Peptides against a protein of PDB entry 3PBP. Designs and how they scored, part 17

Target 1, 203 residues: chain A of PDB entry 3PBP
Amino acid sequence: LNEKDLNLILNKSLVMYESLDSTTDVIVKRNVIKQLQFVSKLHENWNSRFGKVDIQKEYRLAKVQGPFTINPFPGELYDYTATNIATILIDNGQNEIVCVSFDDGSLILLFKDLEMSMSWDVDNYVYNNSLVLIERVKLQREIKSLITLPEQLGKLYVISDNIIQQVNFMSWASTLSKCINESDLNPLAGLKFESKLEDIATI
Target 2, 203 residues: chain A of PDB entry 3PBP as posed
Amino acid sequence: LNEKDLNLILNKSLVMYESLDSTTDVIVKRNVIKQLQFVSKLHENWNSRFGKVDIQKEYRLAKVQGPFTINPFPGELYDYTATNIATILIDNGQNEIVCVSFDDGSLILLFKDLEMSMSWDVDNYVYNNSLVLIERVKLQREIKSLITLPEQLGKLYVISDNIIQQVNFMSWASTLSKSINESDLNPLAGLKFESKLEDIATI

## One batch from the design tools (peptide)

Design b1_p15_1_s2 (made by RFdiffusion4, then SolubleMPNN; from b1_p15_1, 6 letters changed)
Fold by OpenDDE base, seed 1:
Structure b1_p15_1_s2 (fold): chain B 203 residues (1-203), chain A 15 residues (1-15)
Amino acid sequence: as target 1 above (203 residues)
Amino acid sequence: SIKEQIGKFLIERMS
């Protein structure tokens, strides 16, 4: 996930919001609104750090592609602000996990169950989830930065006030990768989605 | 797709 992808998510979330009407289920409405707020906060944080980007083109494309959602919405994080975002490769086939940090010290690990692409093809309109919550990791620290190394699969480095910690999720990501590559869900059965947290260094 | 199926699985496990 990069800035462009984030913009796309925001735009798609906006489109989803705009698609709400009187026939929409109340729970769905609430979830869409919450998600929009969530993504908006992400975008605001991103813009604050990296500058604003014109999203008009992306919005038009997203409008054609339809809605985008995170399922489930992390309700516990609704009132918190996203602070960092990172993408971590889990294999050489470019399968990846998206990680978002929050100011409560939480990390959420997300799976892209749909490919995000820009399209003007109306036939490509998909009303589906594009990000799925895998795990919430509660660090209870002020997360200053997220670092990923391309040569280190399934590893995320979290920089807080005085410590660098490694989040290693290869315990489940390797299986996830296998499932994708082999088109077999069976290995996921009974799998524990718990990342390993390790202190790496003090700073 | 397999990714969609995985997504569904991931959601269902939390329900």
Scores: peptide ipSAE 0.686, ipTM 0.960, DockQ to the pose 0.544
Fold by OpenDDE base, seed 5:
Structure b1_p15_1_s2 (fold): chain B 203 residues (1-203), chain A 15 residues (1-15)
Amino acid sequence: as target 1 above (203 residues)
Amino acid sequence: SIKEQIGKFLIERMS
């Protein structure tokens, strides 16, 4: 079993979980939940064994010198390390939200407001991506991995040591998508950028 | 662009 296979089975397990409804047989529900718990534990163990990917350097670089700029970058996170990154689709038109996790248990949700920017610094060609802070979510737990499913718009699954949580930001992402697609900023007025956090399963 | 305008809006709302 490799990382790719483990991720695949985890994703399938999550999809199966999300397919559960009031008409689903109790035995089926139990089995799906049990499977999800088992696979999530395996995934957690995998991450612990091989460590986290440090993306701190990529996202905290200056706009002129680095490939990514986050604006504003939360001052509280300067002393912490980015651990995971994920992109989440918010519509069927390829609009995405970028999520970065930190080792303090924080998630930041980011908007790509520029398609591409290029700069030259001495002998280095720098490709810059502009990321704008939308929301910070404080989970106050060690984040092992971020999982996204392309068929589930505006949903992010966060795996920690003892729990799988779902972050649902369609409350504001649907409006954001509309603004982009219709080229109208008006719907953003008064919009609260607050995601919903839900416990899905214990590990 | 609309995305740039959205970006500016998102930044300004925090000030």
Scores: peptide ipSAE 0.672, ipTM 0.962, DockQ to the pose 0.391
Fold by OpenDDE base, seed 4:
Structure b1_p15_1_s2 (fold): chain B 203 residues (1-203), chain A 15 residues (1-15)
Amino acid sequence: as target 1 above (203 residues)
Amino acid sequence: SIKEQIGKFLIERMS
């Protein structure tokens, strides 16, 4: 097993979990949960053992040119270090939210308010470094990995030492998507930017 | 742009 294979298995397990509903056979449900728990544990152990963090390729430090500008930057996080970065799709039009985890167990959800500049130089690809703070989620856990599934809009899976959690922000992201796509800010008025946190499985 | 406007909105709500 390599990291890539493990991630694939984890993703498949998460998809299987999300497929569970009230009509699902109890045995099947139990098996899926057990599988997810097992795979999540393996993933965590892998990261811990080899000192690897699950950072999306697009946001790997080696490829990120220039510092991220987060506005406003939470003062409480000034002394903490970013550990993982993930991009979550919120619609089929490639609108996305950026999530950054910190070693204090916090997640920040960020909006890219500027368009990416295309660099023709592969070596000098400059990603959009302008990010606007939407929400801070305090997990108070050591975050080992951030997992996103392209088929699951507005959902982020967080793997920590003993639990996998889902952050669901479609409550506000759907509205945000609409605002972008329709070029109308009005729906944002009064909108609460509060994500839902759910424990998926213990590890 | 709409994204810039959204960004401004998001910042202002925290001020």
Scores: peptide ipSAE 0.670, ipTM 0.962, DockQ to the pose 0.384
Fold by OpenDDE base, seed 3:
Structure b1_p15_1_s2 (fold): chain B 203 residues (1-203), chain A 15 residues (1-15)
Amino acid sequence: as target 1 above (203 residues)
Amino acid sequence: SIKEQIGKFLIERMS
């Protein structure tokens, strides 16, 4: 992720945030705020070089030098740049998936196995945001935007030059949500983490 | 925590 891309993502996130009003659905607000928080953290740490503490089990993106790590980071994406970030709710609680797109046309779906720190509280800043790789989806398209709708759990819309595609990961996210809510890991055994890709509309 | 356990599981499956 370079500075230009980060600024672009930040601007997009801000636009989404600014679109919120008193009539906006609570879930929408939550989703937008969470995305903004994530991007803001990246931006702040990009500029201020915060979050230098590394977790041994996780790969830290050297380009961003931010407080987040991805474990494992796909080696094939090492030389590519992140282009978009989205947060997708998988239930009506606090459970969500983070998606990052890259300029090679791939998406990575990530699980937050640790609680995210507050972005504006410098005094209580946590140096690491742990993200665990769930799935890589190769679209082989220039990804222009990532859109999530709060009323559609576990669905991500990917906008490219000529098509809008839906990534549906409720096939595994429903189980993941259940595991979290019931504090039971057993249902994950044998689960395939394969999302469904569908063309929604041509542009 | 359960989330941490899930994280470990997800990592281990890639090994």
Scores: peptide ipSAE 0.684, ipTM 0.960, DockQ to the pose 0.483

Design b1_p15_1_s3 (made by RFdiffusion4, then SolubleMPNN; from b1_p15_1, 6 letters changed)
Fold by OpenDDE base, seed 4:
Structure b1_p15_1_s3 (fold): chain B 203 residues (1-203), chain A 15 residues (1-15)
Amino acid sequence: as target 1 above (203 residues)
Amino acid sequence: SIKEQIGKFLVERMS
C-alpha cells in the first residue's frame, strides 16, 4: 500500500459518505462512517510518517523569486509555515479556489485573479503568481492533509489529528463562478464570504 | 479582465 493508493481509498470513502442520506440503512451508514474514520486515520498516519512535504520551503523559494504573492497576506500568518495546498473546483469550467493551510491551524481561501499558473512542488501543485485573499478559516488544529474531490464542487476536506472536517464554500463560490462566467461583478455586491465548516467524522 | 476586476473587488473589501 502506497500513499497514492491510500488517497484513492480515502477519496472513495468520502464519496460513499456523501452518498448517505436519510433513506440509507442504518447499518450501511454506520459501516460507511466507520470505514471513513479508519481510512482517514490511516491517511493521517501515512502522511505523518512518510509523506511530509516541506511546503514552506517551496513557498519561500517561490516568494523570493518574486512571482508568488498573496494579497492581502494576513499579518497573523506571516511567521507561520504553510503546511498544505489544494485547488478546489467551483464549476465545470475549470474555475477554482486555492486553499493553503498553515501550522497555526488556519486555512486561507484564495482567488487566482491572473491566468498564469505554475507548479511549485514535487506534488505538482499549481499556484498562480497572483492570489487574492477571500477568507481565512481558523480550525485551531494541526492540519495533516487537504483532500478535494473533483466531483464535489466547492468542498474541501481537512484531515487533522482526530477529525475530518468539510469546508463548504459554495455559498459564495457559486456566485463567484457566475460572475466569472457571465463577466458581471454585480452579484458580488453584499456577498458574504463565509464558508460552512462541518465535522464529518472523528478519527 | 473579469478576474482582475474580481481580484480588485476582493482586495478593496478588506480595506
Scores: peptide ipSAE 0.667, ipTM 0.959, DockQ to the pose 0.383
Fold by OpenDDE base, seed 2:
Structure b1_p15_1_s3 (fold): chain B 203 residues (1-203), chain A 15 residues (1-15)
Amino acid sequence: as target 1 above (203 residues)
Amino acid sequence: SIKEQIGKFLVERMS
């Protein structure tokens, strides 16, 4: 993490915050506020250590997902609650991975196999996003926010109380992107869906 | 669609 990255994260968080209004979904509102709070804290720490960081305007907003259905849903997470959601670009053609965090410290990486699906209940039908489980990453931390950077494909920044960690899944996402773009499933055979986790900075 | 096929693949590998 460098000054440029920090500025991008902060700007993105600020733009998201500014977009909030009375009609904003409660979960989205909460997540955006949390992002801003912790990124701001990081910024303060950075300024104290390295000097003042200038903030430039950023206009990119993360896409909000939901309502959604996850298949399969990890049985171990039945007793836990989702806390954050993020969408990460894996190429420049709008292919994305969805990430959901849980209060047990887990991250699940999800594939959007459909843009929208119809779910039927006994008396009702609803529209949901269809999500398929790719990988579960166990951080065993209280996840406060999820941050993405526009120029960093297949990278997710996870913010806890005292640390920012990077999840890099381009090891498999590049192949997945290729499969989508070329309409070929063959490269998926034998592919390991294991992301790289790295500590980036202390908050 | 290719995405649907990928989704099926991903589900099946977990079973």
Scores: peptide ipSAE 0.674, ipTM 0.958, DockQ to the pose 0.445
Fold by OpenDDE base, seed 3:
Structure b1_p15_1_s3 (fold): chain B 203 residues (1-203), chain A 15 residues (1-15)
Amino acid sequence: as target 1 above (203 residues)
Amino acid sequence: SIKEQIGKFLVERMS
């Protein structure tokens, strides 16, 4: 991710935010706001000289200065640039998955295992945003946009030059949601974290 | 927390 790409993502996020009104679905608002918040924070720190606190065993992107780490970061994506970001709800309890696209046509699905924390104390600036890799989906397309729908939990729509595809990860996200809500890790044992990809429409 | 435990699980499964 470079400055140009970050600005692009920010602009897209802002456009989405500006489209919100009083009639907008609450879930849509939530998703857009959370995305904007994340991107905005990235942008703020991009130009900032504030120190970063790394979480143990997490990978910090050398190309991107931001309040986040990804663990593990796919080595194959090291030389590629992030192009889009989206937040997808997996339940009505504000559990969500973060998705980042790359210019190689890959999507990474990420879990927030630690709530974002920031301190703006002049003497003690600290921020943490832990993201854990769940799955990499290789689309091998130029990804133009990522879209989510409020009534469709665990679904991401990917727009490329000539096609809209749906990524459905409720096969594992429903279990993940259950684990979070019930504070039980056991259902994750043996769970396959593989999303379903479907062509929706040609454009 | 449960989220932290999930995070650890997700990381460890790839090791």
Scores: peptide ipSAE 0.675, ipTM 0.958, DockQ to the pose 0.485
Fold by OpenDDE base, seed 5:
Structure b1_p15_1_s3 (fold): chain B 203 residues (1-203), chain A 15 residues (1-15)
Amino acid sequence: as target 1 above (203 residues)
Amino acid sequence: SIKEQIGKFLVERMS
C-alpha cells in the first residue's frame, strides 16, 4: 500500500459515505462508516509518519516575486506554516477555489482572479498568480490532509487526528460561479462568505 | 475581466 492507493481508498470511502441516504440499509450504513473510520485512521498514521508538505516558504517567497500572491494575507498567519493545499471545483466549467491549511488549524479559501502571468527577473522567469482571500476558517485542529472529490462541487474534506470534517462553501460558491459565468457582479452584493462545517466521522 | 472585478470586490469588502 502506497500513498496513492491509500488516497484512492479514502476517496472511495468518502464517496460511499456521501451516497448514504434515508433509504440505505442500516447494515450498509454501519459498514460504510466503519470503513471510512478505518481508512481515515490509516491515512492519519501515514501523514504522521512521512510528514507534512511544507509550503510556507513557497508562499512567503511567492508573495513578493514568486508564482503567486495572496491578497490580503492574514497577518495572524505570518508566524504559522502552511501544511496542505487543495483545489476544489465549484462548477462544471472548471471554476475552482484554492484552499491552504496552516499548522494553527486554519484554512484559507482563495480565489484566482487573474490568469497566470510571466515576469522576468535576474535571468529567471517567474510566473505570477493572483490569489484573493475569500474566507478564513479556524478549525483549531492539527490538519493532516485535505481531500477533494471532483464529483462533489464546493466540498472539502479535512482530516485531523480524531475526526473528518466537511467544509461546504456552495452557499457562496454557487453565486460566485454564476457571477463568473454570466459576467455579472451584482449577485455578490450582500453575499456572506461563510462556509458550513460539519463533522462526518470520528477516527 | 469579470474575474478581476470579482477579485477587487472581494478585497474591498474587507475594508
Scores: peptide ipSAE 0.662, ipTM 0.960, DockQ to the pose 0.411

Design b1_p15_1_s4 (made by RFdiffusion4, then SolubleMPNN; from b1_p15_1, 5 letters changed)
Fold by OpenDDE base, seed 2:
Structure b1_p15_1_s4 (fold): chain B 203 residues (1-203), chain A 15 residues (1-15)
Amino acid sequence: as target 1 above (203 residues)
Amino acid sequence: SIKEEIGKFLIERMS
């Protein structure tokens, strides 16, 4: 993690915070606030160690979508609660991976196979986003925030109380992107969906 | 669509 990355994270967090209003979903609101709090703390720590970091005014919003359905839903997570959600760009053509964190410390990476789906209940019909499970990453940490950087494709930053970790899934996401863009499934054959986890910085 | 087919593939690989 360098100064530029920190500034980008902070800027993104600020923009998200500024977008909050009375109509914002309570879960989204909570997550954005938590993200800002932790990033701010990191920034303060950085300034104390390395001096003042200037904040760049380059703002981009991330899309937070819901409600959604996950197929298949991991059975191990039935007893746990989702805590955070993020969308990560995997190419410059707006293809995205969705990430959801759970209170057991798990991350699930999800593919949007449909833009919108309609489902029926006995008395009601609902519009949901369809999500397909790609990978589960077990961090076994209390995940406080999920952060993405617009210039870093296929990378997710996970913030816990004491550490920021990077999840890099471009090893498979590049192939997935190619499949989407070229309308060819063949490259998926034999592909391993295993992300790389790296410690970035302590908080 | 291609995305739908990818989704099916991803599900099937875990079955």
Scores: peptide ipSAE 0.685, ipTM 0.959, DockQ to the pose 0.446
Fold by OpenDDE base, seed 5:
Structure b1_p15_1_s4 (fold): chain B 203 residues (1-203), chain A 15 residues (1-15)
Amino acid sequence: as target 1 above (203 residues)
Amino acid sequence: SIKEEIGKFLIERMS
């Protein structure tokens, strides 16, 4: 079993979980949940064994020097390390939210407002991607991995040591999508950028 | 672009 296979089975397990409804047989529900718990534990063990990918350098670089700039970058996170990154679709038109996790248990949700062209400066390759802070979610737990499913818009699954949590930001992402697609900023007025956090399964 | 304007809005709301 490799990382790719493990991710695939985890994704399938999550999809199966999300397919559960009030009409689903109790035995089926139990089996799906049990499977999800088992696979999530395996995934957690995998991440612990091989460590986290440090993306600190990529996303905390100065605009002039680095490929990515987060604006504003939360001051509280300067002393912490980025651990995971994920992109989440918010519509069927390829609009996405970027999520970065930190080792303090924080998630930041980011909007790509600009993709700058490549430039060369003094033998240095510069490709600037602008990321704008939308929301910070404090989970206060060690984040092992971030999982996104392309068929589930505006949903992010966060795996920690003992739990799988779902972050649902469609409450604001649907409006954001509308603004982009219709080229109208008006719906953003008064909008609260607060995601819903839900416990899905214990590990 | 609309995305740029959205970005500006998102930044300004935090000030």
Scores: peptide ipSAE 0.667, ipTM 0.961, DockQ to the pose 0.413
Fold by OpenDDE base, seed 1:
Structure b1_p15_1_s4 (fold): chain B 203 residues (1-203), chain A 15 residues (1-15)
Amino acid sequence: as target 1 above (203 residues)
Amino acid sequence: SIKEEIGKFLIERMS
């Protein structure tokens, strides 16, 4: 996930919001609103750090493509602000996990169950979940930066005030990769989605 | 797709 992808998510979230009407389930409405707020915060943080990007073109494309959502919405993080975002490869086939950090010291690991693409095809307007919550990791630290290394699969480095920590999720990501590559869900049964946290260095 | 099915699985496990 990069800036462009984030913009796309935001735009799709806006489209979802705009699609809400009197026939929409109340729970769905609430979730969409919460998600929009969540993504908006992400976008604001991103823009603050990296500058604003014109999202008009992306919005138009997203409008045609349809809605985008995160399922489930991390309700516990609703009132917190996203601080960093990173994408971590889990295999050589470019399967990846999206990670978002929050100012409460939490990390969420997300799975892209659908490929995000720009489309003008009206037939692609489908209500779908594009990001799925895998795990929440509570670090309870001020997260300053997230670092990924392309040569290190399933590893995320978290920089806080005085420590660098490694989040290693290959314990489950390897299985996830296998499931994708082999088109078999069976290995996921009973799998524990708990990442390993290790202190790497003090700073 | 398999990814969609994985997504469903991931959601269901938390319900």
Scores: peptide ipSAE 0.684, ipTM 0.959, DockQ to the pose 0.545
Fold by OpenDDE base, seed 4:
Structure b1_p15_1_s4 (fold): chain B 203 residues (1-203), chain A 15 residues (1-15)
Amino acid sequence: as target 1 above (203 residues)
Amino acid sequence: SIKEEIGKFLIERMS
């Protein structure tokens, strides 16, 4: 097994989990959950054993060079290190949210307000020169990995110590998508940018 | 652009 294969298995396990509903057989449900727990644990162990992707150096370099800015950057996170980055699709038109995790257990959700995108050298994630802060989510956990599934819009899976959690921001992202696609800001008025956090499985 | 306007909105929201 390599990291890529493990990620693939994890993704498949997450998809299987999301397929569960009230009509799903109890045995099947249990097996899927157990599988997800197992794979998530393996993924966590893998990251722990072989080291986390350190994006701090590149983040700092990008910041110094000017091609990567977050506005506003939360003052509380200034002294913390970015640990992971992910891009989450919010519609089928390639609108996306950028998420960055920090070693204090925080997630920041960011909006790309410019069209130009660049590739992240290490993780091969796409990011813009300008990122606007939407929301800060405090997990208060050591974040091991961020997982996104292309078929699951506005959902981010966070693997941390002993737990996998889902961050669902479609409550506001659907409106944001609409605003972009229709070129209308009006629906943003009064919108609360609060994501839903759900525990998916213990590891 | 609409994205730039959204960005401004988001920033102003927190000011």
Scores: peptide ipSAE 0.676, ipTM 0.961, DockQ to the pose 0.380

Design b1_p15_2 (made by RFdiffusion4)
Fold by OpenDDE base, seed 2:
Structure b1_p15_2 (fold): chain B 203 residues (1-203), chain A 15 residues (1-15)
Amino acid sequence: as target 1 above (203 residues)
Amino acid sequence: SIKEKIGNYLRELNS
């Protein structure tokens, strides 16, 4: 993690925070606030170690939506609760992967096979079979925040209390993107959906 | 659609 990346993470978090309003789902609101809090803490820690980091404000529209249904849903997660959600771009054509974290420390990566028409509302479940399981990543950590960087395709940053980790799924997401864009399923044959996990920084 | 086909493929893969 470098200063540029930290600034980008912070900017993204700020944008998400600014998108909150009275109509925002309570769970989404809470997650975004937590994300901002943790990133801010990281920034403070960084400044204490390396000096003041200048934040260049870049405002981008953030889509904060959550799943209503996941098919298939991992049976092992039936007893656990979703804690965070993020959308990650896999190409410049607006193809996205959805990530959901759970309180067991698991991440699930999900494919949007149908267009999501509404934001996640925990209080009002609407049948929406638009999310399909791709991969489960077991971190076995208390996941505090999920961060995406607009210029880093197929990368997710997972923030825990003491560490930031990167999940890189471009190994399969590039192929998936190609399949979508070219309307060809053939490249999926034999494709392994295994993401790379890397420790980025301690908090 | 292609996305629906991909979705179906993934469902089968993870069933």
Scores: peptide ipSAE 0.730, ipTM 0.970, DockQ to the pose 0.508
Fold by OpenDDE base, seed 5:
Structure b1_p15_2 (fold): chain B 203 residues (1-203), chain A 15 residues (1-15)
Amino acid sequence: as target 1 above (203 residues)
Amino acid sequence: SIKEKIGNYLRELNS
């Protein structure tokens, strides 16, 4: 099994889990849950072997010369290292949220407010990808991986040592999508950017 | 752009 195959199996297992409903046979439910638990354990072991991608260097360097500037950046996270990155679709029109995890167990949800065209000035490759902080979610766990499913809008799966958790931000992302698509800021007034965290399965 | 306006709103909210 390579990383790609493992990710595919994990994604399929998550999709199967989400397909479970009140009419699903108890045996089927149990089997799907067991499969998800098994695959998640394998994924955890895989991530531990290949090390964490140091995304922090890319984001910290981005303020001055790097491709991504996060503004505002939570001051509390300056001493921590980014461990994972994911992009989550919030609609069928290619609007996305960026998520970055840190080694303190925090997630930050980010909005891309500028799609800067590459200025090809050879000497000043200023990739100014502007990322804006939407929300910080404190999980207080070692985050091993972030998983997204393209068919599941506004959902992020977080794998830690002992649990798979779902972060659901459709409560605000649907409104954000509407604002973008309709070019209207009014729906943002009073909107709370608070995601729902749910335990999906223990590993 | 609308995205820039949203970005500015979010910056103010999280400041």
Scores: peptide ipSAE 0.706, ipTM 0.971, DockQ to the pose 0.452
Fold by OpenDDE base, seed 1:
Parts: sequence; structure tokens; C-alpha cells
Structure b1_p15_2 (fold): chain B 203 residues (1-203), chain A 15 residues (1-15)
Amino acid sequence: as target 1 above (203 residues)
Amino acid sequence: SIKEKIGNYLRELNS
């Protein structure tokens, strides 16, 4: 779990929500609300499991960093509760994937397509989508925790009731990293964003 | 930016 990432997403989601007005596009408004709902649930779960998190300082910092949203938000997950969040490095250049788990046993893998340092004072900032859905992985298990190891790129460990599973997304993340580093989209053509799931150990 | 282009590509795939 990454508390810092959770707080960052929550704070930015709150800022975006507060920025909504009558001029905001309906789709954007809906996406922001959906995002805030799941992030709030995640925060509630976090507080319940790990104690209350003070987000006041981070919220003030979010003013400087600006808001972001997830696009698209998976409609199937709208009524489910977010349970865990993690950030996974995919290369040595600090490119990373954000992962969020839900109580239906789903994982969503998200790409940060914008720098999250933009100011919310910028005109039309509510239209900026800084998180993009890459893949939904359906585990159909109660996800207790997410573990990442800094030395293991593109790997996420999922702990459920009786098993530890590895989600390995280097099959596509290596290509993604290459695209970023070389500023070339061509390698993405035909690439399947399908992570490998492997049972590691029973617990 | 390249990241924005990647993001747009991903959005289209998941639309």
C-alpha cells in the first residue's frame, strides 16, 4: 500500500470536485464524481484498517499540484468499494503504474499521462485527465493487501485470503517504457495489455 | 507530450 499516493489522489479528486460548476462538461463532471466516490471509499477503508490519515496538509499541497481524474472509470466498478492502492515502477526513469483494487476482486492498472504538478488555477483544468485505464484484472478474490518491491519492476503482489499472487505486467510495461523513453508510439501498435497472473504461495 | 499521446491511445482502447 502507498499512503502517499492515496492521499495525493484523494486530494486531487477533492479539488476537482470542488471546481465543478454549471459550465463543466457533463461527462467530466460524472467522471470526477465517480472518482471521488471510489477514492473516498478507499480512504475510509484505509482509515478503518490502518488508522485515520490527516489529509489537510496534502490538500493544501494539492492546490499547487492541481487536480486530476481517471478516464475512463470502469462502469462495472462504480458500485464497488476500492480497497487498496499501490504504485509500481516500470523502469529506472521513474515511470510508474498506479494500481487500485476493489472489493469485487478487481484490479485496475492506471497510467499517469500528465504531470500532476499543474495548478488548479489554470483555465479548464477540470478537463485534464492525468490517470488513464490500462487494464482491469479480475481476480475474484478478497484482496487484503498489495505489495510492491522496488527492485522488481512491473510486478505487483496481491495477498488474498489464502494465496499470494503475482501480477506481472512487464509484457506491456517494457514496451510502454520504451515508448516513453524514445518518444515513439509505434511499439504500442497491436500490443496487448494483458498482465500475467501467477500463484506464488499459499498462506 | 509522449505521455499524453500514450494516454489518448489508451483511452481509445478502453472506450
Scores: peptide ipSAE 0.731, ipTM 0.971, DockQ to the pose 0.615
Fold by OpenDDE base, seed 4:
Structure b1_p15_2 (fold): chain B 203 residues (1-203), chain A 15 residues (1-15)
Amino acid sequence: as target 1 above (203 residues)
Amino acid sequence: SIKEKIGNYLRELNS
């Protein structure tokens, strides 16, 4: 198994989990959850054993060069280190949100207000010269990895010690998508940028 | 652009 294969298995396990509903057989449900727990644990162990992606080095370089700027940057995070980055699709038109995790256990959700995008060298994530803060989510956990599934819009999976969590921001992202696609700001009035956090499985 | 306007709105919200 390599990292790529493990990520693929994890993604498949997450998809299987999301397929569960009230009509799902109890045995099937239990098996899917157990599989997700197992794979998530493996993923965590893999990251721990073979090292985390050093996003900090690239982040610093990007920051110095200007291709990765956050405005406004939360003052509370100034002294903390970015640990992971992910891009989450919010619609089928390739509108996306950028998420950055920090070593204090925070996630920031960011909006790309410029069209120009660049790829992150190591993780092949897209970043922009201008990222605007949408929301800060405090998990108070060591974040090991961020997982996104292309078929799951506005959902981010966060793997930390002993738990996998889902961040769902479609409550506001659907409106944001509409604003972009219709070129109308009016739907943003009164919109609360509050994501839903759910525990998916213990690891 | 609409994205720039959204960005400005968000900046104001988080200022």
Scores: peptide ipSAE 0.721, ipTM 0.971, DockQ to the pose 0.423

